# Peptides against a protein of PDB entry 2AKA: the designs that were tried, part 185

Target 1, 299 residues: chain A of PDB entry 2AKA
Amino acid sequence: MEDLIPLVNRLQDAFSAIGQNADLDLPQIAVVGGQSAGKSSVLENFVGRDFLPRGSGIVTRRPLVLQLVNSTTEYAEFLHCKGKKFTDFEEVRLEIEAETDRVTGTNKGISPVPINLRVYSPHVLNLTLVDLPGMTKVPVGDQPPDIEFQIRDMLMQFVTKENCLILAVSPANSDLANSDALKIAKEVDPQGQRTIGVITKLDLMDEGTDARDVLENKLLPLRRGYIGVVNRSQKDIDGKKDITAALAAERKFFLSHPSYRHLADRMGTPYLQKVLNQQLTNHIRDTLPGLRNKLQSQL

## One batch from the design tools (peptide; made by RFdiffusion4, then SolubleMPNN)

Design b2_p26_2_s3 (from b2_p26_2, 14 letters changed)
Fold by OpenDDE base, seed 3:
Structure b2_p26_2_s3 (fold): chain B 299 residues (1-299), chain A 26 residues (1-26)
Amino acid sequence: as target 1 above (299 residues)
Amino acid sequence: SLEEALKEIEKILEEVDKLVEKLEKE
């Protein structure tokens, strides 16, 4: 059972190498959310390292297939740089930026061609996520005027697939009814069968307000429910606050909050990792026979 | 190369078959 995710990772890499891109309905989790929803912070918290590009506007401009693999050693590998092991995660960030710019140019355009990044770490569970560009309504800088639609079309290539689970990342300090992540999820998954809700920025909600009803799955119910997380603040990131310390602070937040203390054991980044690992594993198990048959017919 | 990728896919599919069989027996 523990080997299912790595096996699908190898399959994903092989198909990526031959240019199949998003055409295959592989069991995977696509991460969707508006700009500044906290997607990058969630992913970095899984790894325990700062390694994703940061900035204003759309930072993720190509799909990033992030393959987390539990290992005794810590290093990263890119599919496009075979044989090179990265131990400095700042270099990982730079490589993502360089590889993105190589394909899209410097105009902050987007490309549907994935970047495949595998991270080995003793601190991760086996988990594969596809980080997608953040949804935006307004072009910034030299972006194409139709960038919103380009991003949407790119996302749809992934989230419309039946074997794609959707990690919908929404900030708590914004109206959930207007969440770009939940809107797109509802469009392609109207029954809420494939969508997992992540609520970020719970620590940034207005005084006297809480997201209890959302987290209890009572407001906008999803079959797979919601998990709240507390990411590092921008101040914490700028101050280079250790992710381990941030995880401890997150735990403390849920335990001490009167609205969330009863949910604390089902909240936070570590719990999210466990849930995603389990759900992905089970999803692979359920879809693998059908996938095998489909692949055989195409070869 | 394309050829290497195709060979890898075939290998993976064989491993998939083994895992599926194992899961079906459990």
Scores: peptide ipSAE 0.180, ipTM 0.789, DockQ to the pose 0.684
Fold by OpenDDE base, seed 2:
Structure b2_p26_2_s3 (fold): chain B 299 residues (1-299), chain A 26 residues (1-26)
Amino acid sequence: as target 1 above (299 residues)
Amino acid sequence: SLEEALKEIEKILEEVDKLVEKLEKE
């Protein structure tokens, strides 16, 4: 049923317009992870464009509801400025930054009020994700000393909802047992029913080490499993390396790596996008009867 | 406007009802 994701998108837009987004348990995928875990890179790889804010420390400071829509044309639209079509994705980045600063001020604070961005592209599958601020323990600049707890509270508003799936993004070059993403997921989803694991930075692991056991779902089992990805390096991002070339390099990485070759067809950004589309569609189908009843009671 | 948003919600709910009915028959 190809129309389920667009239908939920329309619900999200309608409720956002009247300021009631926080009270709805809509079927969605929340993206969680520590700072520099690679969340923004995964989202940009889906679109094939650089459009998210970059920098040191906390980059995402408001929830970003990213609605991907398969289309013959390529452009973006914001809910807060309806009718304006963005074809330059640098302007999309600037609008996100401007809208974030307008609400949070100059102190780099956070706000729970989402930004709603819809991207039309021939290169995407229908998919809706909520990008959340990266978990951190260290305040940056003029941020409040309790910023860690503010971020956690914001994340909990999303991930505690029963209809929320959790995309837990963890870097492979760090101890997975200490993953901020997997810790918060386990807190709200102890049986691993709503969590999808993404392992980034597989190309940055120490020589002689690999994440094979994790990717085979043998170390920390999740019902929905793990998918490994290889993002562009920070140098490549700064140099504006083409994302299409990076996706080809990712495919080559998995095919050529002795530990991952046998998993290569179930790894990488394109496969992740397909899996998320399918899982979200199925999740909407399963939750739709309950959603109807809830919506009717709120009108 | 608020009125336009409410009308859109009502329209979406009608579509949801149709989809739910279809799913329950399958």
Scores: peptide ipSAE 0.164, ipTM 0.780, DockQ to the pose 0.705
Fold by OpenDDE base, seed 4:
Structure b2_p26_2_s3 (fold): chain B 299 residues (1-299), chain A 26 residues (1-26)
Amino acid sequence: as target 1 above (299 residues)
Amino acid sequence: SLEEALKEIEKILEEVDKLVEKLEKE
């Protein structure tokens, strides 16, 4: 079944080339969460590189189709500039920013047109994610007053699709009941069949509090459960702390924490990556026959 | 081009058919 994800990647690329946007119900994982929920850090931890735009406000302003491919070599490729191999991931970040600005301008507007990025690496499992703009309620700068609704409408184009799994990223240091990610997931997936919960910022919770009940799937049950992660701090990111060292610190955090030690083997970024790979593969297997029939009828 | 993309989609669908058939037998 290891060939299923690459096969769907080829479909994604082909449909992108013919101008098909979010209208396709391809088996995929959409990443949703509020601004500063830790989405970018989770994705960068999968790759082991800093390559996503950072900043205040809405950073992701176009959907980013991130195709991770296990390979003996490490490089990135964009669909919009075929044949160019990026080995410097800082250049990858700059290309994302440039391509975003080319379409949206410098006014921090958004566009539903995806950027397709493929990353080959020996450090990744085959995995495709669609990173979506962070949900916000407050316009910044010269953004239109209805930017919240524009973002919501964009997200809905993806997460309403039956074959779309939802990676809901929520920070533990905020009220989980008010999580933007879980709210939108509940709206389109009321039975919790398509949603995977990720809890970030567990290391930033108030002293004497924990997210044990959430991580044990007892507070807001999801069929696919919750996985806790610990991302690098902003200080660590600014200081260019190595992601490998951060992953070791994450492991230590879960093992040493009284509330999480019993869950430690089912927590952390490496486990999350494995789970997502497995769930996506199984999801493709289950949905591909129906998708094939639909696509054939449209040719 | 659009034509090339459509041909690629057809090719991929053929591969999908083979893979689905294999998976159903396992």
Scores: peptide ipSAE 0.160, ipTM 0.779, DockQ to the pose 0.670
Fold by OpenDDE base, seed 5:
Parts: sequence; C-alpha cells; structure tokens
Structure b2_p26_2_s3 (fold): chain B 299 residues (1-299), chain A 26 residues (1-26)
Amino acid sequence: as target 1 above (299 residues)
Amino acid sequence: SLEEALKEIEKILEEVDKLVEKLEKE
C-alpha cells in the first residue's frame, strides 16, 4: 500500500515536465492557510529540517509539490535540476528562492507553475503535499494590488479538483470563524468530505481559553477531523531550537494541558504525519482506477 | 523531451494497472 504514493509522485513529475500539472486531477493534498498560519513550520516539522523560505508577507509564491519519501539516506532533489542531490537543507531553501525568483521576477509576484521537491529521509513517512501561497487581503511592498485574488485563483485551481484533499491550517490564537483556510475549504467542500483541519498556535492562546470544541470536531465538523499541533515559536527558531526538542515539547504540552490531555494521542505533528500518510494512501487507492481510465483516454 | 515524458507516463500507467489489480485482490 505504501508504494502508491511514490507511483503518483512519478505521475506528478511526468505531467509537470509537460506543463500540465495544474490541470490534472491527481490524488493529492493541498495545504491552505492564511499568511503566518504556521504552514511552513508544519511542513518543516515533517522533514525535521529548516528548508522553507521565511520572511514577512507572501513567502510561498509558487506551488511547492513536496514529496516526502522514506529512505535509508537523507537528501533532496528538485525536478528542475535532476541529478543534483542536496544534503544541506539551507541550499534547498536557497534553491526554492532562486527558482521562484527566476519565474516570478523580483516584484514578489506569483506563478501557478509548481516547484517539485522530493525529500528522501529515514525520518519521514511517504507523503506528498502541495504547499500553496498563503492567503492575504493586503498587498505588501510592490505586490500587485490584486494579489489576494491572484492567490485565490491559484488555490482554486487545486482545491476545486475532486481528487484533491485539503489540509486547512488555522491558528488557534485567532478567531477560527474568520479562518481563511476553513472559509475556502467550506466554499469548495461544503460537506467537509475532503478537508483535514490543522490547528496551530495552541500554545499561544489566552489563559482560560482553549480549542477543545474544535479539536473534538464539535464546533465546525469535518468528516476527516482536526489535529492540533504546536510549532516552534519565532524565539525558538531564532534560538536554533532543534525540531526534535520541539516535538518533545509539543507532546508535553498536550499531555499537561487540562483541556487536551484526553486528546493527546490524537494530536501533535507525528500523529498528523501518520494520519496524512494513511489518508493519502487510501485516497489514492480509491481514485487510481478512475484516474487511470481518464488518463488513458486523454493520451 | 515530450516523447520521453509520454513514454514514462505509459510505463507508470502499466504499473498502476498492476497495483490496482493487486489491491482489488486483497
């Protein structure tokens, strides 16, 4: 069953090479969320490395197809530069930035053309995610005035596809009713069949408040439920706190919190990885027969 | 090249068929 994800990865790569990736209804998980919702931190926690561009405003400006592959060795490869193995994840970050700038220019524009990044690691489960630009309402710097709509249009190219699962990332320290991720998910998946909720920043909630009702799937029910995570703080990142220590702190947070103790075994980054791997595998299994027939008819 | 990509797609589809058949038997 675990071989299904790599097989779909090869399909993604092949179609990307011919410029048709965005138009294909491949089984995949699209990651959506507002700017600063914690998407990048979640993805980096999966890999166990800092490798995504950081900064203010819109950092992700192209879709990033992140293909995690369990392997005995640790390295990264880009589809646009096959044969080059990256072992320094800082170089991976720089390559993402360079490849983004190559297509979008220096004006912080966006492009719907994906970057395909494959990461081999003994510390990951097989998992493919499409990281999408963070939703924003206000352009910053020299961004186009209509950047909000450009981002939304780009997201819609992915999340409207029937075979696309949606990883909706929302911060707990903001009003969840105003979550950009949950709003767009509800728009394209009104029955909540394709959406997985991730709640970040649970450790930053005001004293006396909690997200228990959301995490218990009682407030805004999703068929696939919600998973809470605790990412490294900006202080922790600046202090070079390693991801392993952060994962231990996350576990401790859930176990020690009165509102989340009973949910602790179904919370946290490791559990999220497991759930996503299983859900993606099952989703591929269910969709591949129909997808094969469709693809053959189009060739 | 485009031709190489198309050949790869065909190869992948064959592998998909094999995996689907295996999964249907389980």
Scores: peptide ipSAE 0.168, ipTM 0.788, DockQ to the pose 0.669

Design b2_p26_2_s4 (from b2_p26_2, 16 letters changed)
Fold by OpenDDE base, seed 3:
Structure b2_p26_2_s4 (fold): chain B 299 residues (1-299), chain A 26 residues (1-26)
Amino acid sequence: as target 1 above (299 residues)
Amino acid sequence: SLEEALKEIEKILEEVDKLVEKLKSL
């Protein structure tokens, strides 16, 4: 079953290359969340490298199809520049920025045209995620005044698909009942069948508060539950705290916290990767027979 | 079966790859 995710990756690449991406209901995980919810940090923690654009406001301006592939070697490849292997992940970041600007221009506009990035690493599980632009209510810079609606429309192109799982990323230090990620997930998945909750910023909650009820799936129940993670702070990033040290600190956080200690084995970035790999693999297995029929009708 | 579906998907993928190659050679 380990080859199912790579097979779907090849389909994604093939259909992307011919411009038919928008109509395919491929089994995938779309990552949704408000700006600064910690989406990019979660993805970088999976890879163990800094490689995503950083900044204030809308950083992800095109869908990023991130294909993680377990391999003996570590390198990245883009579909738009086949044959070029990237071993420096700063160059990966620069290529994402350059390719984004090439299509959207410098005005921080958005485009529904995906960037396909494959990362080979011994430190990853096979996993495909579609990082989507962060939901915003306030235009930044030269963004059009309707940017909120443009982002929502783009997200809907992915999350409305039956075979799309939704990774809803919400910060714990904000009102979770008002989470943009959980709201959009509830809109398209009212029964919570396709949604996985990720709770970030658990280390930034006010003193005397915790997200225990959410993480125990008691407050806003999802069939697939919630997983808490602790990302590097901006201070940690600026201080060049490596991701390995951050993962150790995350583990220590859950083990030492009175409210989360009993959940610690079902929390953290490594557990999230494992769960997503398993859920995506199972989802591909369940959807692939139906996908065949759909694909055949579109050829 | 899943196996049958995979074989068909592989065929589809091969066809798509050929189409992509043709478009690049144009």
Scores: peptide ipSAE 0.118, ipTM 0.705, DockQ to the pose 0.042
Fold by OpenDDE base, seed 2:
Structure b2_p26_2_s4 (fold): chain B 299 residues (1-299), chain A 26 residues (1-26)
Amino acid sequence: as target 1 above (299 residues)
Amino acid sequence: SLEEALKEIEKILEEVDKLVEKLKSL
């Protein structure tokens, strides 16, 4: 089973190279959430590096196919610049920004054309995620007035696919009943079969409130359940706080919190990474018998 | 090139077939 995710990665790369990225319903996990829901922080915590674009408004403007590969070495490579190995993750961030701007221009527009990034690291499990633009209702800067609908249409290209799992990222310090991530997931997955819930910002909830009922899968039940995480604060990010130290603080948060202590072994970023690896591996296994026939029909 | 990508897809399909057969035997 260890080779299933790399096999699908090779398929993704091959189809991307011929411009057929959207045509093949490959088993994948699409990451959805509102702006500032904490999606980028979750992905960076998997890698243990700061490498995603930062800023106000829409940060992710193209789908980012993030292929994590367990390796003895640490480096990144892009499909669009084959043969270049990035060991400085700041250069990875700059390349994402440059490649985004090359296609979208300077107006902060969006494009459905994916960026394919592979990260080799001893600190990751094999895992492929598609980071999608954050949902918003408010255009920023020179963005078109219909940007909300453009983002939604882009998300729908991924999340409507039968073999797409949905990582729905929602902040705990906002009304979860109004979560953009959970709304779009429920629209395309009404029975909650393909959706994994992630609850961020648990450390920013008002005193005397908690998300226990959500995390116990009692409020808005998903077949695949919910996992709570605690990301670095914006102050910690700006101060370049080490991600390893932040992961230790996350563990301490769950263990020390009266409402979450009993769930602590099923919470946090490391557990989320493990669950996603297992879910994706199992999903590939279940879809693989049908994949051959689909691939042959597209050749 | 397109030709190289097609050859890679064919190779991957062969690997998929082997894995599918292995999974069926379990």
Scores: peptide ipSAE 0.179, ipTM 0.782, DockQ to the pose 0.701
Fold by OpenDDE base, seed 4:
Structure b2_p26_2_s4 (fold): chain B 299 residues (1-299), chain A 26 residues (1-26)
Amino acid sequence: as target 1 above (299 residues)
Amino acid sequence: SLEEALKEIEKILEEVDKLVEKLKSL
């Protein structure tokens, strides 16, 4: 069972090399959310490193296929520069930015062409995610006026696929009924069969309010449920607070909060990583026979 | 190259077949 994710990664790499990624219904997890929903922080918390571009507006402008591989060594590799091992994760960030700008230019445009990044680490479970551009309503800078629709169309290329699981990232300090992530998920998965809810910014909710009903799957039920997380604050990021200390603070938050203490063992980034690994593995097992038959018919 | 990628896909499919058969036996 542990080798299923690496096997699908090899398929993904092979299809990426021939430019046919868009037409394949590979078992995968697409990450969706509004701008500033906390997606990048969730992904960095899995790796335990700062390596994603940061800034205002649309930061992710190309799909990022993030392949996490458990290993005794820690390094990253890009599919577009095979054989180069990155051990400095700041260099990984710079390469993502450079490779993004190479295709999109300086106008902050988007491209549907994926960046493929593999991270080997002793601190990760095997997990493949596709990070997608954050949904936005307002163009910034030299972006075209239809940028909202361009982003939506890009997301739809992934989330409409039957074998795509959806990691819907929503901030708790915003109206969940208006969550862009949950709206798009409900559009393509109306029965909530493929969607995992992630609730961020639980520590930033107004005093006397909580997301208990959401996290207990009582407000907007998803078959795969919801997992709450607490990311580093911008102050913590700027202060170079390490992710290990942040994960300890997250655990303390859930244990000490009156509304969440009973859920604490089913909350937080480590639990989310475990759940996603298990769900992806099981999903691959269930879909792989059908996928194999489809692929064989195309050869 | 395209040819190399196609050969790799075929190889992976063979491994998939073996794994699928193993999974069915469990």
Scores: peptide ipSAE 0.185, ipTM 0.786, DockQ to the pose 0.671
Fold by OpenDDE base, seed 5:
Structure b2_p26_2_s4 (fold): chain B 299 residues (1-299), chain A 26 residues (1-26)
Amino acid sequence: as target 1 above (299 residues)
Amino acid sequence: SLEEALKEIEKILEEVDKLVEKLKSL
């Protein structure tokens, strides 16, 4: 199948250069979730590297257009510093933090201006995601008192677009009926046509409880369904547990769990990555004819 | 530059046209 995702990546880069990125209805997947929902861990598991800012509160403060590209080599490039190849993913993390601070200032504010990061790796499928700030209700530190609304408004700029797919990330160890990700997805996609559900923290559920009904698409049906994942614990991250070992543990979790064993082949990070690649490719194919006409009318 | 970005967009649109035509033929 022809590389439709790289073609759309080139469009994203070109439009970012002219400052119009937020207004274009490009085929993309926006990642939404509450703070600590596990969004960053899901994205890092796709790359197999620790490269996203971490901490308490709002860590992602600008949209991150994460362009994964299958390649024989492993390196990262930013659109704002063309020609610099990053092979140390800790430097990638530091550059995201520095570029975020450059635009938002010291007050831990947010900006709708995207950071464009391309990661080349032999371990990834072609996939473009827009990581968005985590939804929060409580300002922390020097954050503006209206930060919740600022984040919401930023998310709405992406998720209201008809060509935007929504990756709704919800933790299983919290009330899923109250998931911020599923609430915002239902608000802008009431028929569940554009939303893919991700359920994290399945390993942290109380004994005797499970998310089977959600994962079987019986509780809150989405046309594109739900995929469960198990991320590294904070202890595992702090202990620098290898992501490959974590992915093996995730597979073992699903296979050994009585409630999930029958779903195990449709669960986990590798399956999620495959599904997202396929969904995005198909979505681009379906939207590209209409997109061409729209783009020509705007130039 | 803005001019370079516009030229790149035009080039990409030409590639899009080719892909759209190919997809219609499949």
Scores: peptide ipSAE 0.197, ipTM 0.791, DockQ to the pose 0.745

Design b2_p26_3_s1 (from b2_p26_3, 9 letters changed)
Fold by OpenDDE base, seed 4:
Structure b2_p26_3_s1 (fold): chain B 299 residues (1-299), chain A 26 residues (1-26)
Amino acid sequence: as target 1 above (299 residues)
Amino acid sequence: DKELQEAIKEVEELIEELEKKAAEAA
């Protein structure tokens, strides 16, 4: 069953080559969240490497189709740079930034044209995610005042597709009822059939508060439920804390927390990766009967 | 466009392979 994801990846690449990316309804997972919700950290934790652009404001400015492929070797490849294998993930980060700037310019503009990045690693499960620009209310750089709506329109190109699963990333230390990720998910998936909730920053909640009811799927129910994660702090990132050590700390957090210990085996980044792999694989299978006709109509 | 036609052919082949693998894995 894990072989289905690589085949869909090849389909994505083929459609990208013919310039029809925006109209595709391929089985995929779109990652949505507000600025600083922790999306990039979740994705980097899957790979075990720092490779995504970082900074204040809108960091992701083009959709990033991140294709994780389990392999005995570790390297990355870009669809726009065929034949070049990246083994230094800092160079991967720089290439993402350069390719983004090539299309959008230096004004922090956005583009709906995806960047396709494939990462081979022994530390990943087969998994494809589309990282989307973070939702924001505040323009940065030379962005127009309506940048919020431009981002929203871009996101809608993905999340409105019936075959798109939505990974809604929300921080626990903010009002979850006002989560940008959950709001957009509810708009396009009102029955909560396509949405997987990720709750970040559980370690940053005020003393005496917890997200137990959310994680138990009792507050804002999603059919596919919620998974809590604990990412590296900004201090840890700046201090170059190893991701493996961070994952161990995450496990310890859930096991030791009175509100979460009973959920610990269904929490954390490794479990999230496993669930996403399974969910995507199953979703591909479930959507396959109509896929041929839909794809052929787009050719 | 030859490249486009080749890409279309590849897509069709991939769909067929996907269908086959999905059926085998069920």
Scores: peptide ipSAE 0.244, ipTM 0.810, DockQ to the pose 0.070
Fold by OpenDDE base, seed 2:
Structure b2_p26_3_s1 (fold): chain B 299 residues (1-299), chain A 26 residues (1-26)
Amino acid sequence: as target 1 above (299 residues)
Amino acid sequence: DKELQEAIKEVEELIEELEKKAAEAA
């Protein structure tokens, strides 16, 4: 069963080679959230490296199929440049930016064509995530005036698929009832069967407030529950603060906080990675019956 | 298209391997 995720990765790559990757109903996890919700930081914390584009406005402009593979070696590979091993993760970031710009041009538009990135590392569990553009209401730069709807339509191509799990990323320092991630998840998953909640920015909440009721699954219940995380600040990212040190600080935050101490063993980035690995593995097993017939109909 | 036929064959083989692995884990 532990080999199911790598096999699905190879299946994704094979379908991508025939130009059908965007239309596949393969077992997968789509990552959704508003701009600045902390999606990129969560993904980088899994790898333990800075490798995603940074900037103001819409940073992710193409779907990024991120395939994490536990290995004794550490390197990255892109499907669009097979055989090239990246050991410098700054070069990985530059390749994502270059490949994005090659397709979208200089207008900072979006494209539904995925980038497929595989990361081998001794520090990761086997896990595949599809990072999607952050939801926004305001065009930036030369973006089309309807960019909000273009992003929404792109997200819907993934999250409407029955075999797609949804990782909904919401910041704690904003009204959760107004979370873009939870709104889109509820639209396509009204019973909360496919949605996993991630609550970021718990360290940025107003003094005397907490997200305990949310994290205990009492306020807006999801079948798969909520996991709180603490990401690096923008200042820490710009200063290239070590991710290992940030993960230690996250653990300390939950253990020392009166409202979260009792939840500390079910919070934080390492626990999130474990839960996602288990849920994806189980989801692959549960959806495998009939997969042959479904995939043959797409070929 | 040779590349397409090879990709289809790979997909079929991967599905069979997935089914086998899932059955072994049951």
Scores: peptide ipSAE 0.266, ipTM 0.825, DockQ to the pose 0.070
Fold by OpenDDE base, seed 3:
Structure b2_p26_3_s1 (fold): chain B 299 residues (1-299), chain A 26 residues (1-26)
Amino acid sequence: as target 1 above (299 residues)
Amino acid sequence: DKELQEAIKEVEELIEELEKKAAEAA
């Protein structure tokens, strides 16, 4: 069943090449969350490389279709740069920035036109995610005053689709009831059938507080549950802490924390990646019947 | 137009392959 995801990736690429991606109801996982919720760090932790743009405010300004493919070799390819293999992930970051700026300009605007990035690695499971712009209420730089609504409208193009799963990324050190990710998910998936909760920044919670009730799926229940993760801090990134060491620290965090020890085997980035692979694979299988007819009607 | 037709053909082939793989895995 693992082979289904790469085939869907090729299907996504074929549609992207003709500019039809925004209207397609392909089985996929859209990643949503507020700015600084930790989305980029989660994605980089899957790959084990630093490759996403970093900064303040809205960093992701175009949808990034991130296709992870388990392979014996490690390299990246962009759909817009056919035939070029990237082995330096810093160059991948630069290409994302350059390609984003090519379409949006330098005003920090957004575009619904996706960037398609495929990463081959022995360290990943087959997994496709659509990284979406972080939700914000405050325009920065030369952004238009209605940027909040532009982002929202862009997200809605993805998350309203029936075959779209929603990876809702929320920081634990903020009120979960006010999570931008969970709010938008609840709007389009009120029964919580398509939403997977990710709780970041568990290591940044105030002393004496924990997210146990959330992680046990007792506070705001989702059918697909919640998975907690611990990302590298900005200090760790600046200090050149590698992702492997960060993953070990994450494991240690859950095992040593009195509130999370009993959940440790169902927490952390590696487990999240496994769950997403399985859920996406199953979702592809479940949505495959009628896919031909649905796709043809959209052409 | 040619690119579109090629993409459509590829899509149809990929769907067929997906259906085959899904059936084999069942």
Scores: peptide ipSAE 0.266, ipTM 0.822, DockQ to the pose 0.070
Fold by OpenDDE base, seed 1:
Structure b2_p26_3_s1 (fold): chain B 299 residues (1-299), chain A 26 residues (1-26)
Amino acid sequence: as target 1 above (299 residues)
Amino acid sequence: DKELQEAIKEVEELIEELEKKAAEAA
């Protein structure tokens, strides 16, 4: 069962190499959320490394197909530079930025052309995620005035696909009813069949408030439920707080919080990674009977 | 064209392997 994800990864690479990846309905998980919702932090927490671009506004400007592969060694590879092994994750970050700029230019524009990044690590489960640009309503810098719609159109190319699971990342310290992630998910998945909710910033909620009802799947029910996580703050990131320490703090947060203690074993980044691995694996299995026909029709 | 044909072949092989592995895991 664990072999399915790596095989799909190779399939993704093969299609990407021929420029057809964006049009494929491969079993995958698209990560959606508003700006600063915590998407990048979730992905970095899976890897245990700082490797994604950071900054104000939209950070992800191209889809990032992040293929996590459990391995005895730790390194990264890009599809656009085959054969080069990156062991310094700062270099990975720089390569993402450079490759993004190469296609989009320096105006912070976006492109629908994916970057394919494979990360081998002993600390990851096999998992493929497509990190998508954060939804925004306000252009930053030299971004085009219609950047909001460009981002939405890009997201829709992924999340409308039947075989696409949606990891909807929403911050708890904002009104969840106004979550960009949940809104777009509901637009394309009105019955909540393909959506996994991630609630970030639980540690930043106002005193006396909690997201218990959401996390218990009682407020906005999703078939696949919700998982709460606690990411490093921007201050922690700037201070280069160790991700391992952050994961320990996350565990402590859930265990010590009166509203979340009973959910603690079903919360946090490690549990999220496990769930996503299982969900993706099962989803691949369930979609395989039709995959051959679908893929052949797209070739 | 050669590269494309090789890629198509690889895709077909990967699909077959996926189907096999999925069947084994069931």
Scores: peptide ipSAE 0.267, ipTM 0.820, DockQ to the pose 0.070

